# Peptides against a protein of PDB entry 6GMG, part 16

Target 1, 331 residues: chain A of PDB entry 6GMG
Amino acid sequence: DSDDRVTPPAEPLDRMPDPYRPSYGRAETVVNNYIRKWQQVYSHRDGRKQQMTEEQREWLSYGCVGVTWVNSGQYPTNRLAFASFDEDRFKNELKNGRPRSGETRAEFEGRVAKESFDEEKGFQRAREVASVMNRALENAHDESAYLDNLKKELANGNDALRNEDARSPFYSALRNTPSFKERNGGNHDPSRMKAVIYSKHFWSGQDRSSSADKRKYGDPDAFRPAPGTGLVDMSRDRNIPRSPTSPGEGFVNFDYGWFGAQTEADADKTVWTHGNHYHAPNGSLGAMHVYESKFRNWSEGYSDFDRGAYVITFIPKSWNTAPDKVKQGWP

## One batch from the design tools (peptide)

Design b1_p11_1_s1 (made by RFdiffusion4, then SolubleMPNN; from b1_p11_1, 5 letters changed)
Fold by OpenDDE base, seed 2:
Structure b1_p11_1_s1 (fold): chain B 331 residues (1-331), chain A 11 residues (1-11)
Amino acid sequence: as target 1 above (331 residues)
Amino acid sequence: AQPSNFQPVPP
């Protein structure tokens, strides 16, 4: 795994980043330079710029998940996840479509399922829910008040989430957020917190008790959103990569993209921050690189993955890791 | 230990 992972060194607080470089329609830089940018732009606590701590640098070194980790303050739990799936499209394509030349039935079904997910609608659902949560947080000074506000908001919108169990990740997400409980974070005051969003790409065919075909080509029935709510049960996601279809073939375990709390209404103009792999400057993988991609670049994903989820978590409002506007690249 | 991104993401 990451035996050769190295924690990036500290960067001076006042060190300005080098310019990012374009790479496949996105802005790219080495992890050390991202740390410099992070310190200048995202590090602020209560308006004060902070040096990225050794702990934070260690988190960041984990790769794409490290970007989300350092900005959200915790390793992703992925419990409050949303997606959009077009069931009618899926059924119609299975019924009326046919495998491509050389495509197996399992491969066909997996592909059709993948194509039946709508990343933009999934993202929109997460943003909608985050907005509702933020309204519920606004004047709530204890969890009870937050939950009451949340239920009222959902009722007003006739949202199916109002029917979720009290123990659902939807209602328990705030209380399970470490930074909510921290004195210099939320201090158990919901009004000091805000909802933020990140995305995870992963493989559907993770069930080792299922057919090899599902592990190779996807499980069409796995990780679908619940109707009405859009919630995805992520409990069976164990970070298992796609199974190889040929000798020597390998796939990545996951990809994480950090969105935060951008207010840009046009999804296509939103910026997603992610990394390529864990930091191994002295290893075969090399130094970690960080990418800032527009939504289209992020949502396109890779053949390694056939699922995308948009996850809500919370950070203190005093943090600047999720600003209203994110500028791609540097300067 | 937490899982890491152990392979490079294709461009």
Scores: peptide ipSAE 0.196, ipTM 0.829, DockQ to the pose 0.156
Fold by OpenDDE base, seed 4:
Structure b1_p11_1_s1 (fold): chain B 331 residues (1-331), chain A 11 residues (1-11)
Amino acid sequence: as target 1 above (331 residues)
Amino acid sequence: AQPSNFQPVPP
């Protein structure tokens, strides 16, 4: 019930965070304490600490998506999404595999499809593309220069993205970023922006016109990446949760994880920041908690979701919401 | 209104 959502109160700028608590291999804290950490570590604009504004605190209160929202500066549009799907594995498992005891055919196909996605390769693809974009941004002082640089970089790498339409989310993503146009942001200068990454977990079986089995067990054909580019069409993602398979069962609509622009080469050592639910300290859900998870913890996901996408967006380089290194917990 | 996490994510 969205009616119980509350905006966390302001925290003094100089208030230091309490230590985070370990929770199943991740660092965990209440949302108010995350605000304190955020102000100390991530709030910097042009090198100056900032108190999290009421607007930003309101964004944060939305839960896991709120963490990505406050750090990216906009509600996720998910237009530039990447994944990796092993079609040969999928076909082979369908052909040679067998349903488990008590598993329906639809459940088997949904499971096999889920298992045919490679989260690590999907993340690697997004990082590769973000790196190319960052190189294209570095010396570009207008959008035309950025696009020219981007095309050259893609050509040099023989990347299939070079064949995307000029109006595609890939080429239009920068111009459609509000912070790019802001005077205190990019000010229409690509060299003042950098590419950042977040991830979304969601359910494939969202088509209301499809079979009940697909809604319960997944749609094996939905949200697959395009061959060569790795781009996922997210237009059909309407934040619809998995359908219950038994009475009383309920599933979450999505999960968002913030990565930013970490430079750690080992994917397993990267840190992902996410929330458990919207902030409802006086409601049944309780206070929002924020988690800092390693990639293994993040990529494992939950039974609520059978798809993972890695999304690229942009933030001003003057923001410190996407530092090169992220540490779990406090200090 | 923007969508939120209306259910808790399991630990």
Scores: peptide ipSAE 0.192, ipTM 0.825, DockQ to the pose 0.157
Fold by OpenDDE base, seed 3:
Structure b1_p11_1_s1 (fold): chain B 331 residues (1-331), chain A 11 residues (1-11)
Amino acid sequence: as target 1 above (331 residues)
Amino acid sequence: AQPSNFQPVPP
């Protein structure tokens, strides 16, 4: 429970991390040691290392979402989310496939829907859009210039996003970013900002007015990307976990993974940073651990989740929480 | 063991 959450103590700025531990193809460490790494590698403001503040340590203590929070500077709103869904595969499998032995129709449909999402293509779409946004930001010194640049870039690429409403999260995301408006952040100058990416895993069957089967096995129609744009309407994501299918079974509400702005072209070599749970050193969950996973490990997800979205937000270029290159583990 | 990500949300 939230009552067990504890803010990790401060770490000296010059304290080096202990070596990370390999765990199932990923690098793992306790949250305190991640803070040490963060201060050495990611803490820089205008090129100067910073001690993680009490506020930032508190954000981090929230677990997987805390990793994204401390690095993005805000709690995830998830409004600008992308995914890839193979509609033809879904339709064909429903038509020509059959439930496995012992699998109900609802289980079958939920599974087929889950399997019709392509995590790699979803990630690629987000990276593509982030790249377009970064080009639009580069020489824009006010929001109007940014928006004009963005529309031009989209038109040049014949991207369906050019048809989005001006009030769409796609166009409003920058102005709604707190760090954009901060004097020591963007200072209302788009050229001082860059697009970054994180990912969220969650459950599709969150509608309490829907059937119990959808809550247990997934809602095949929920949280699909819009054709052409790849945008996912995340407005109905209320962090509701999968419903138990048997007594004693329980599922996690969500998982967040931080990618940032890595330039590695090979998706399989990209590093995703995430946490296991909120920091509860004196509680049943124990101390929070931070994981640095390759894309294969991240995108695999858990049975707790049947959706993955790749979300774009913005941070000041003066922050080093989203470097071009991320090294897995320590040293 | 694989991590479990039970997360409280900010108020």
Scores: peptide ipSAE 0.053, ipTM 0.754, DockQ to the pose 0.374; fails the geometry check
Fold by OpenDDE base, seed 1:
Formats: structure tokens, sequence, C-alpha cells
Structure b1_p11_1_s1 (fold): chain B 331 residues (1-331), chain A 11 residues (1-11)
């Protein structure tokens, strides 16, 4: 609940941002200054800078999810999500490993499950799929052509995604993207769209019918990727935070990081943009801050979360919210 | 209304 959330004021189009500050290996600034940077760097429509609209500023004010919202053009649905899980490592560690001193069995199992996810491999899978989609989009002028191209690409690569149902989020994602249908967006032309990526960190133990231990320490069986495809069923993610393990302890509901369509081949050099909380300059939380983190900072996550997903969506190529190269900080 | 992150994420 964000009753004290405030929409940041408009910034003049030509106002340059103030320098970002270093913060634990990442660049950090207040939300108003990010708006200034966004207008200079990411706001372009058909090559022309745009002032961030009141609607976009409202979206941004939602915090970390707001950064993804304003850059993707829609609130995240998380339907096309990917991850990587090492089943053999998980089984082996459960069999041969031991709980740490003071660690419960449930805590041990939750930790082992968390550690069996590979954020880098999950990210690489999403990038691989996004590349396939972009090739399918490139010469397709209607949805049927896009789907045909996509099937051909998947067949050529012997990718298990070729076996997904036609109604799967994988095949329906483009048609369900609002900007694809907009006259000044895709205008129903797939070749005017491109695939982009964002990431979500969240808690696995969200099932209220499960044991308290799973809610406190994680559900080892929840939100695993399907073998072969890497697809994660996100339908059970209801933004429920981790349950406290001690009095006074509290956890955050989620964290979102925006990647876009960077072409940097080295995952460790990619930049992820995210926020700390919703904008409440007159409230207890204070003003929203925006962070630009390298992958090592982003993928490390927090104890609040034991799952990471990498999600694909689409934006018009005319938008500059997902450039090939992202520079960390300012200047 | 859409959800926001209602608690600060530690840097």
Amino acid sequence: as target 1 above (331 residues)
Amino acid sequence: AQPSNFQPVPP
C-alpha cells in the first residue's frame, strides 16, 4: 500500500542531470534527477527527445517496478519468465550436505534450493530467446508471419519452446502487448517491435496453505523452470513477502531490474536500473532513489528473496528506453 | 491499483 505516494514534478526537457553518487559499486541518484537523465538519454521517440509525461512520472513513482513500467510502457505481467535450476546440485546437496549450526532442516532445504538457481544462466537463456524473437520480428509484417518465423527459428535450433501450445504466453506475448497495437507504436507490424528483458526477485514461500517453515525459509519446489524451455510459471506469484523469522524482522515484496536490449556480451558488464521504494518525499520512506547496478550487484539480490526470473516483453523500436549500450551513472 | 514496493530495498 502506497497511500503517501507522490508523483514527481515535471522536469524541463533541456535540464541536464546532476552527477550520480557511487553506492556499493552502483550509481545512485534521486528520482527527480533520474527523470532528467531519462529525458536526455531514454525519452526519444523516432529520434526526438520527449519530456516525461505526467502518466509516466506516475508510473515511475511506484518504485523499482516503476522503473520497469516507465521504460517498458506497461505494468509487468511477468508471463514470459525464464530461470535456470541445477537439479543435480540440489539433489546432491540435500543428500550429502548438512545443516549449518543452528540451521533448521527447512532452512537448510530452502537455502540449498536458492543456491541451486543460477542467475547468470537464467539471464543468458532469456537473452537467447529474445534474440530468436528479434530475428522472427525483423521481416514479419503481420502476426502470422512472426509466428511462422518463430517456429522456423526454434526448429532450426531444436529448441523445446517449439513444442509450446499456440496459446502459451510464449506465442501470445506480442499480441498481448498494448504498444504493439498502438498507431504510433507497432501499429500491428511485428517488424516495428523488439524484445526487451527485465528481472524480478521475489519470495518462493507464498503459498498460505503451506507450512510456516516454507513461508519463513522458502519452498524448495516452487517457481522452478520447466526442463528444456526454462519457462517459469509465475501465476502463483502474488507479491507476498517472506515471513519474519525473528521478532521485528520484515521483508520487501519484490525487486525489479530493467535491462532492456543491451548488446554487451559479458553479463558482468551489463547495467540494471532499479528503484529502492515508491516515491514518498513527505512520508516516512522519503524520496525515491534510482540505482544503476552491474549484474553482480543486481543478481546478488537480498535475503528478502530466494527466486529470480528474467522476463521478456516488447517495445516499439522507435522508443529509446532500451538502447544497445547503457552507461552507468552521470556524467 | 497496481502494487508498489512498499518497503525500501537496501542498497
Scores: peptide ipSAE 0.193, ipTM 0.828, DockQ to the pose 0.130

Design b1_p11_1_s2 (made by RFdiffusion4, then SolubleMPNN; from b1_p11_1, 4 letters changed)
Fold by OpenDDE base, seed 5:
Structure b1_p11_1_s2 (fold): chain B 331 residues (1-331), chain A 11 residues (1-11)
Amino acid sequence: as target 1 above (331 residues)
Amino acid sequence: SQPSNFEPVPP
């Protein structure tokens, strides 16, 4: 699916980025210029600026997922995902609402389901959980201590996540993070790690055994968060795009946005970094572009997707890929 | 190989 993908060339460590350009409230630049910014702002390990490695540049070249990949240190597994769904709104709209002119019943139900998700509340839930995890990590020097701290924090807050079993992605996420086990990363010390957040937009109608209508217009019952916890079962997400509704129509497989660990309390002021497609400067798609979007721009999504999830993973505190403050664009 | 973003997402 990316046969014409090219790894961007190395950029000199001290090369400053060119100015970003505004685009519909976003800051936009070509991937090579993002590498320059990344090296100046996000590349630091143990306080030392680093050149983006060939491996990291290759990861980045994968498009929007590449931005999350290079900053998180691993390809997204999406195991610890959160969302918010208003069941009362969904039921009420299905009961009292009507299809628009020219809208099929299946299209109506799919749209109503999409509109019943609250991106802001989903993001807030992920931030809340990440905060709890960070408190549990702070003084824990082994996994057992981390898990004990986490259980205590959840009990104190009367959080439904306390009822998850030991095999749940919630409790296993840290031990399954490669950078946690690396000598130059966490070195098996939870206190050296911090929780970070990224988001994924995707299509609900991915089941090939389901009706064509669900594949075209969405599956209203798919990828809903569990009540109380907000956890989304992502096991059935296979990166399958929406099915065309007309000949020649095509949809994108997914979109990823990197948030990291920003401390800005106002969701509307948070910055999300994402890419448009894989890097193909000599192909039909052209060079990859990177966007830094405000939450409103990110959460709006596209017609290609009817689901959004906010995912928690972990990175070493020594990395600067998830700073507390992110400035949009350059300078 | 890992999946890539094979279609452009408009800004």
Scores: peptide ipSAE 0.156, ipTM 0.813, DockQ to the pose 0.157
Fold by OpenDDE base, seed 3:
Structure b1_p11_1_s2 (fold): chain B 331 residues (1-331), chain A 11 residues (1-11)
Amino acid sequence: as target 1 above (331 residues)
Amino acid sequence: SQPSNFEPVPP
């Protein structure tokens, strides 16, 4: 019901947030209060606090994706996505395992596939690649220099990404980032940009030409990372939710979590920011809430989703939407 | 239990 979505009102720049409340091991607050925190902590451009603009508040109002949108500066394209899949585990479990009592074969295969993904390793791969990209960006003052640096870094690490096509999302991601081309952003200078990470949870069974079982229980072969690179082809992700398995059952289309560029080495201590739904204070869904979750809470996901991807994009270094350290909650 | 998420509205 897009008609119920409302743009949150402006918050005074100097208004301090109310305390967040704990919610299932994560910090929770209403969207208006998140705006207050955002203005105090994340809004800085060239070191100066900024009031969240009407446009940014509009983006934020879209829900979980809105959190990533306002912090990354663009609606997620999800083209540069990484995951980790244990092929051996998958094959072995299919061969030696068996469906649980009452579990169909399709349900079993879907579950086994889901369980064969490793969220932590997927996140680790994205961080590794982001680190390589950041090194390539550091002293590059044009795209050509960036690409050359990137190739050299990959060669030094014997990374399979060095074999990607020049037109692949991996090499084209920077040039396709609007903020890179903006005068007050990157201004076409790679050294003014940094790599950042967000995550998307979604359903694998989105192929409408496939069996109903795959739509209900997952497509075991869909959205697997390429060997060596860890790249996931996201081109077939159409934001289609899981099909209901019983009357009255419904599933969410996706979930987005913002990580940014935290330097915390322990994945379990990293903070992920996400929303529950679009802001509808006068509608049935109610006001949007924002959550700051530890990796454990984020990576658990929901039964709505059987895939998790970790996506790299870029923001200007002058933005503070992706600080080195993120503090959970308030104060 | 986990907090409930609802379908966001994409652009």
Scores: peptide ipSAE 0.040, ipTM 0.727, DockQ to the pose 0.276
Fold by OpenDDE base, seed 4:
Structure b1_p11_1_s2 (fold): chain B 331 residues (1-331), chain A 11 residues (1-11)
Amino acid sequence: as target 1 above (331 residues)
Amino acid sequence: SQPSNFEPVPP
């Protein structure tokens, strides 16, 4: 429910941002000031600085998902998602571990499952795949050439993704990207596109037909990556938040973080951009704030979520929303 | 309408 959501006003193209503020190891600012930074740093199309359009400001106002939306050019579909899960760790902890004092069995199993996901390895897998895709895109001038290149790259690396169906999200992602088909975007030329990454945090216990315990403490079996590929089936993610465990308790539906196409090899030094909630300057939630966090801050997540996925999509190379280097804050 | 981040994320 976002009845009190407001679209931020336009900012003059040449207006410089105010300094960001430190907040728990991350850079933080109000959404209006982020728009100013975005126009100075990320707005470029074919090297030309642009004012954020009303449509883009409307997208941004949606909160954390709005940051990913405005930078990727489309509302996240989350179809090409990756994660890493340590099955051996999970089994070992269930067998040899024990619930904490006051912890129920269901709570214990949910916690152990959450802790068996490796955010860094999941992110690394997404980066690996994005790199393969970018190599396949580089000299491909039609989709057929791209797909052929992609299969060759995967074969050379003995990657299990080579066995995916032609209609899978992995192979169909490019053709299903609106900006790929746009004349001022990809213009149906794969070599004009690049792979980018964002992340989603969400709750595993979303099945309404399952036990209340799974909805409250997590579903240990839900949203695990497929062995070999690392692909996560996101079809059952309906943006349903964690169920309250006590009266008056409430949880957030999701969190999105924008990474783009940074080339920093050290995951810990990468920057993730996200928002706190939808923009409601005249409502109880207040104005939306935007955060630029290091990977440690992002990947830590919150108790609201027990799953993290790293998703690949595509943007035109002419956009500057995914530069190779991202700097926290301003200046 | 698309889903929004309808609750504040803790700092």
Scores: peptide ipSAE 0.145, ipTM 0.812, DockQ to the pose 0.143
Fold by OpenDDE base, seed 2:
Formats: C-alpha cells, structure tokens, sequence
Structure b1_p11_1_s2 (fold): chain B 331 residues (1-331), chain A 11 residues (1-11)
C-alpha cells in the first residue's frame, strides 16, 4: 500500500515557510513547507516553539490522516462521531423521486441517502457538544468531576446524550486519550485539556457480506446518526474504499480534515487542514501536499465518499495545534 | 502499521 512512503526531512526551527498557492479556492503547499508553518504557528508547547519531531513527521507522512494525527497527537479512533441526517427528506425522495436515466435503483438510493446528510448541521452538532465538554472540563481536576459536570450540563440542556451509557465513547473519550494521561499533557487533570474536532469522509458500503450494489453505490442505511444525540456508530468503518463500478476504477479509502478548536461562529469561514496522499516524493504519487480549505471546500468531499462525520477528541491546552483562529495559507 | 490515504479522485 504505502511501501514507498517517506518521512519528510526535518526543517530548521526558525525557517519561515514559502507562500502558499491557491488551488481550487483553497491554500495549498508541499508537506515540507507545511512543516515550516506548523513549527512557526502550531508547534508551541507551553508557549514555546518546537521543531516537529521525527515521529511527528512520520505521522504526517501518512497523508490526510497524518495532518490530523500530528495535530491531535494520536491516530484517529473516530469513536466520538457526529452527523446530521434528514430522515424525512430521505423517505420522501425515495417515495416520490425516481432514478435518473441509466441510474440503477441501488445507485438512486445511495445517492439519495448521501444527499440526505447535512454536513453543516453535523459540524454544528459536534461544535455544540465540544462546547459542552469544554465547560465540563474547565474546573474539573479529576475525571469524576468532569463526568459530573458533563452530566449536569447535558441535563440543563435537556440533551439526549445524558442517556448514553457510561462506557459509551461520549463519556470514555477523555480517559481514552493518551495525552490526557501524559505528564506533559493533561497529567490526568481534565482542566488541562480541551475538546477539538476533526472530520472524516468515508464510504458507507463497506460490508463485505452485503450486496455488490451497496459496495458500489453506497449503503443507504449505514452510518446514520442516532436520533437525538447525532452519534454515529463508527465501529463498522474499516477504511474500506468504494468498490469500482468499472474495470480500472479505484477509490480512496478516506479523507481527514483538521478543524481543531476554532471560535469562528460562521461555519463557512472556518479553515480545515488536510492532505492529498501519503508522502512519496520518489514514487508515482509524488510529494504530499497539504491543503487549508474553507468549510465549503472541505465539506464538498469527493465521489469516493458518501459519508461525513465530525469527530471530537481532546488535546492539552498547552498545545497550539488547535488555536482559536486559523489563518488560511501563508503569510 | 496505520492506514494512509491516496489522492482523492475529483468529482
């Protein structure tokens, strides 16, 4: 798969990045230049600029997931995922709509399901939940206090998440975050952590026991959010790409976009950072490029994917990988 | 090893 993946070389700590270039309404640069920007802007630990370590550079080299990996501190587990699905729209379109010319029934249903997801509402739900979590974290100095605060916040808002099991990803997410337990991270102190958001695009038709049509055109019933909570069961996501519909056709396994903890209220003005593929400067794919896209560019996705989820995880407040304001491009 | 991604096919 990625046998020709290469770890980008180290960049001097004080090296300034070259200007980004526009690409399809987004800012784009080669991975090495992103490392330079990252060191200047996002690398800070306790206010001190850091050189991206070899380990971090290796993580980054994995592509779009590498961007989320290096900024979140762990490979995405995707357990606490949110989306928004318009069930009424879906049902009505299936009932009253019809396949396009040449479109199979399975293709029609898959398309209608895809179109019934609302990326913006999914993102807003994740932001809402992250906000609740951040309030719960604020003055909690142990996990018990955090959980108590969280339950109180949910009760006050009459949020359906209050009914989730204690073992659910919602309540267990913090304790399962490696950086929470690290001495130089949270040090088991919730008040030292903050909630952050990333997004994953992926294919719904991953069930190998299902019909070939679902694998080719999507599974309309897969990866829907639970009513009330907006939680998506991601347990069946195994990074399986869309099945080809014709010989020679191939699809990408996933796409990840890093949002962090931006405070911009207008979703359309938020910046999402993602990569095109794993770094293979001497291979057929070439060097990895990093994109900083506005929400519209990110949420548009690709035909490779018919699902988008917005995932919450945690990072130490001492990290600057999720600043309140993200500036697109450079300078 | 963890999964990596390829360049998405434009719509």
Amino acid sequence: as target 1 above (331 residues)
Amino acid sequence: SQPSNFEPVPP
Scores: peptide ipSAE 0.157, ipTM 0.819, DockQ to the pose 0.121

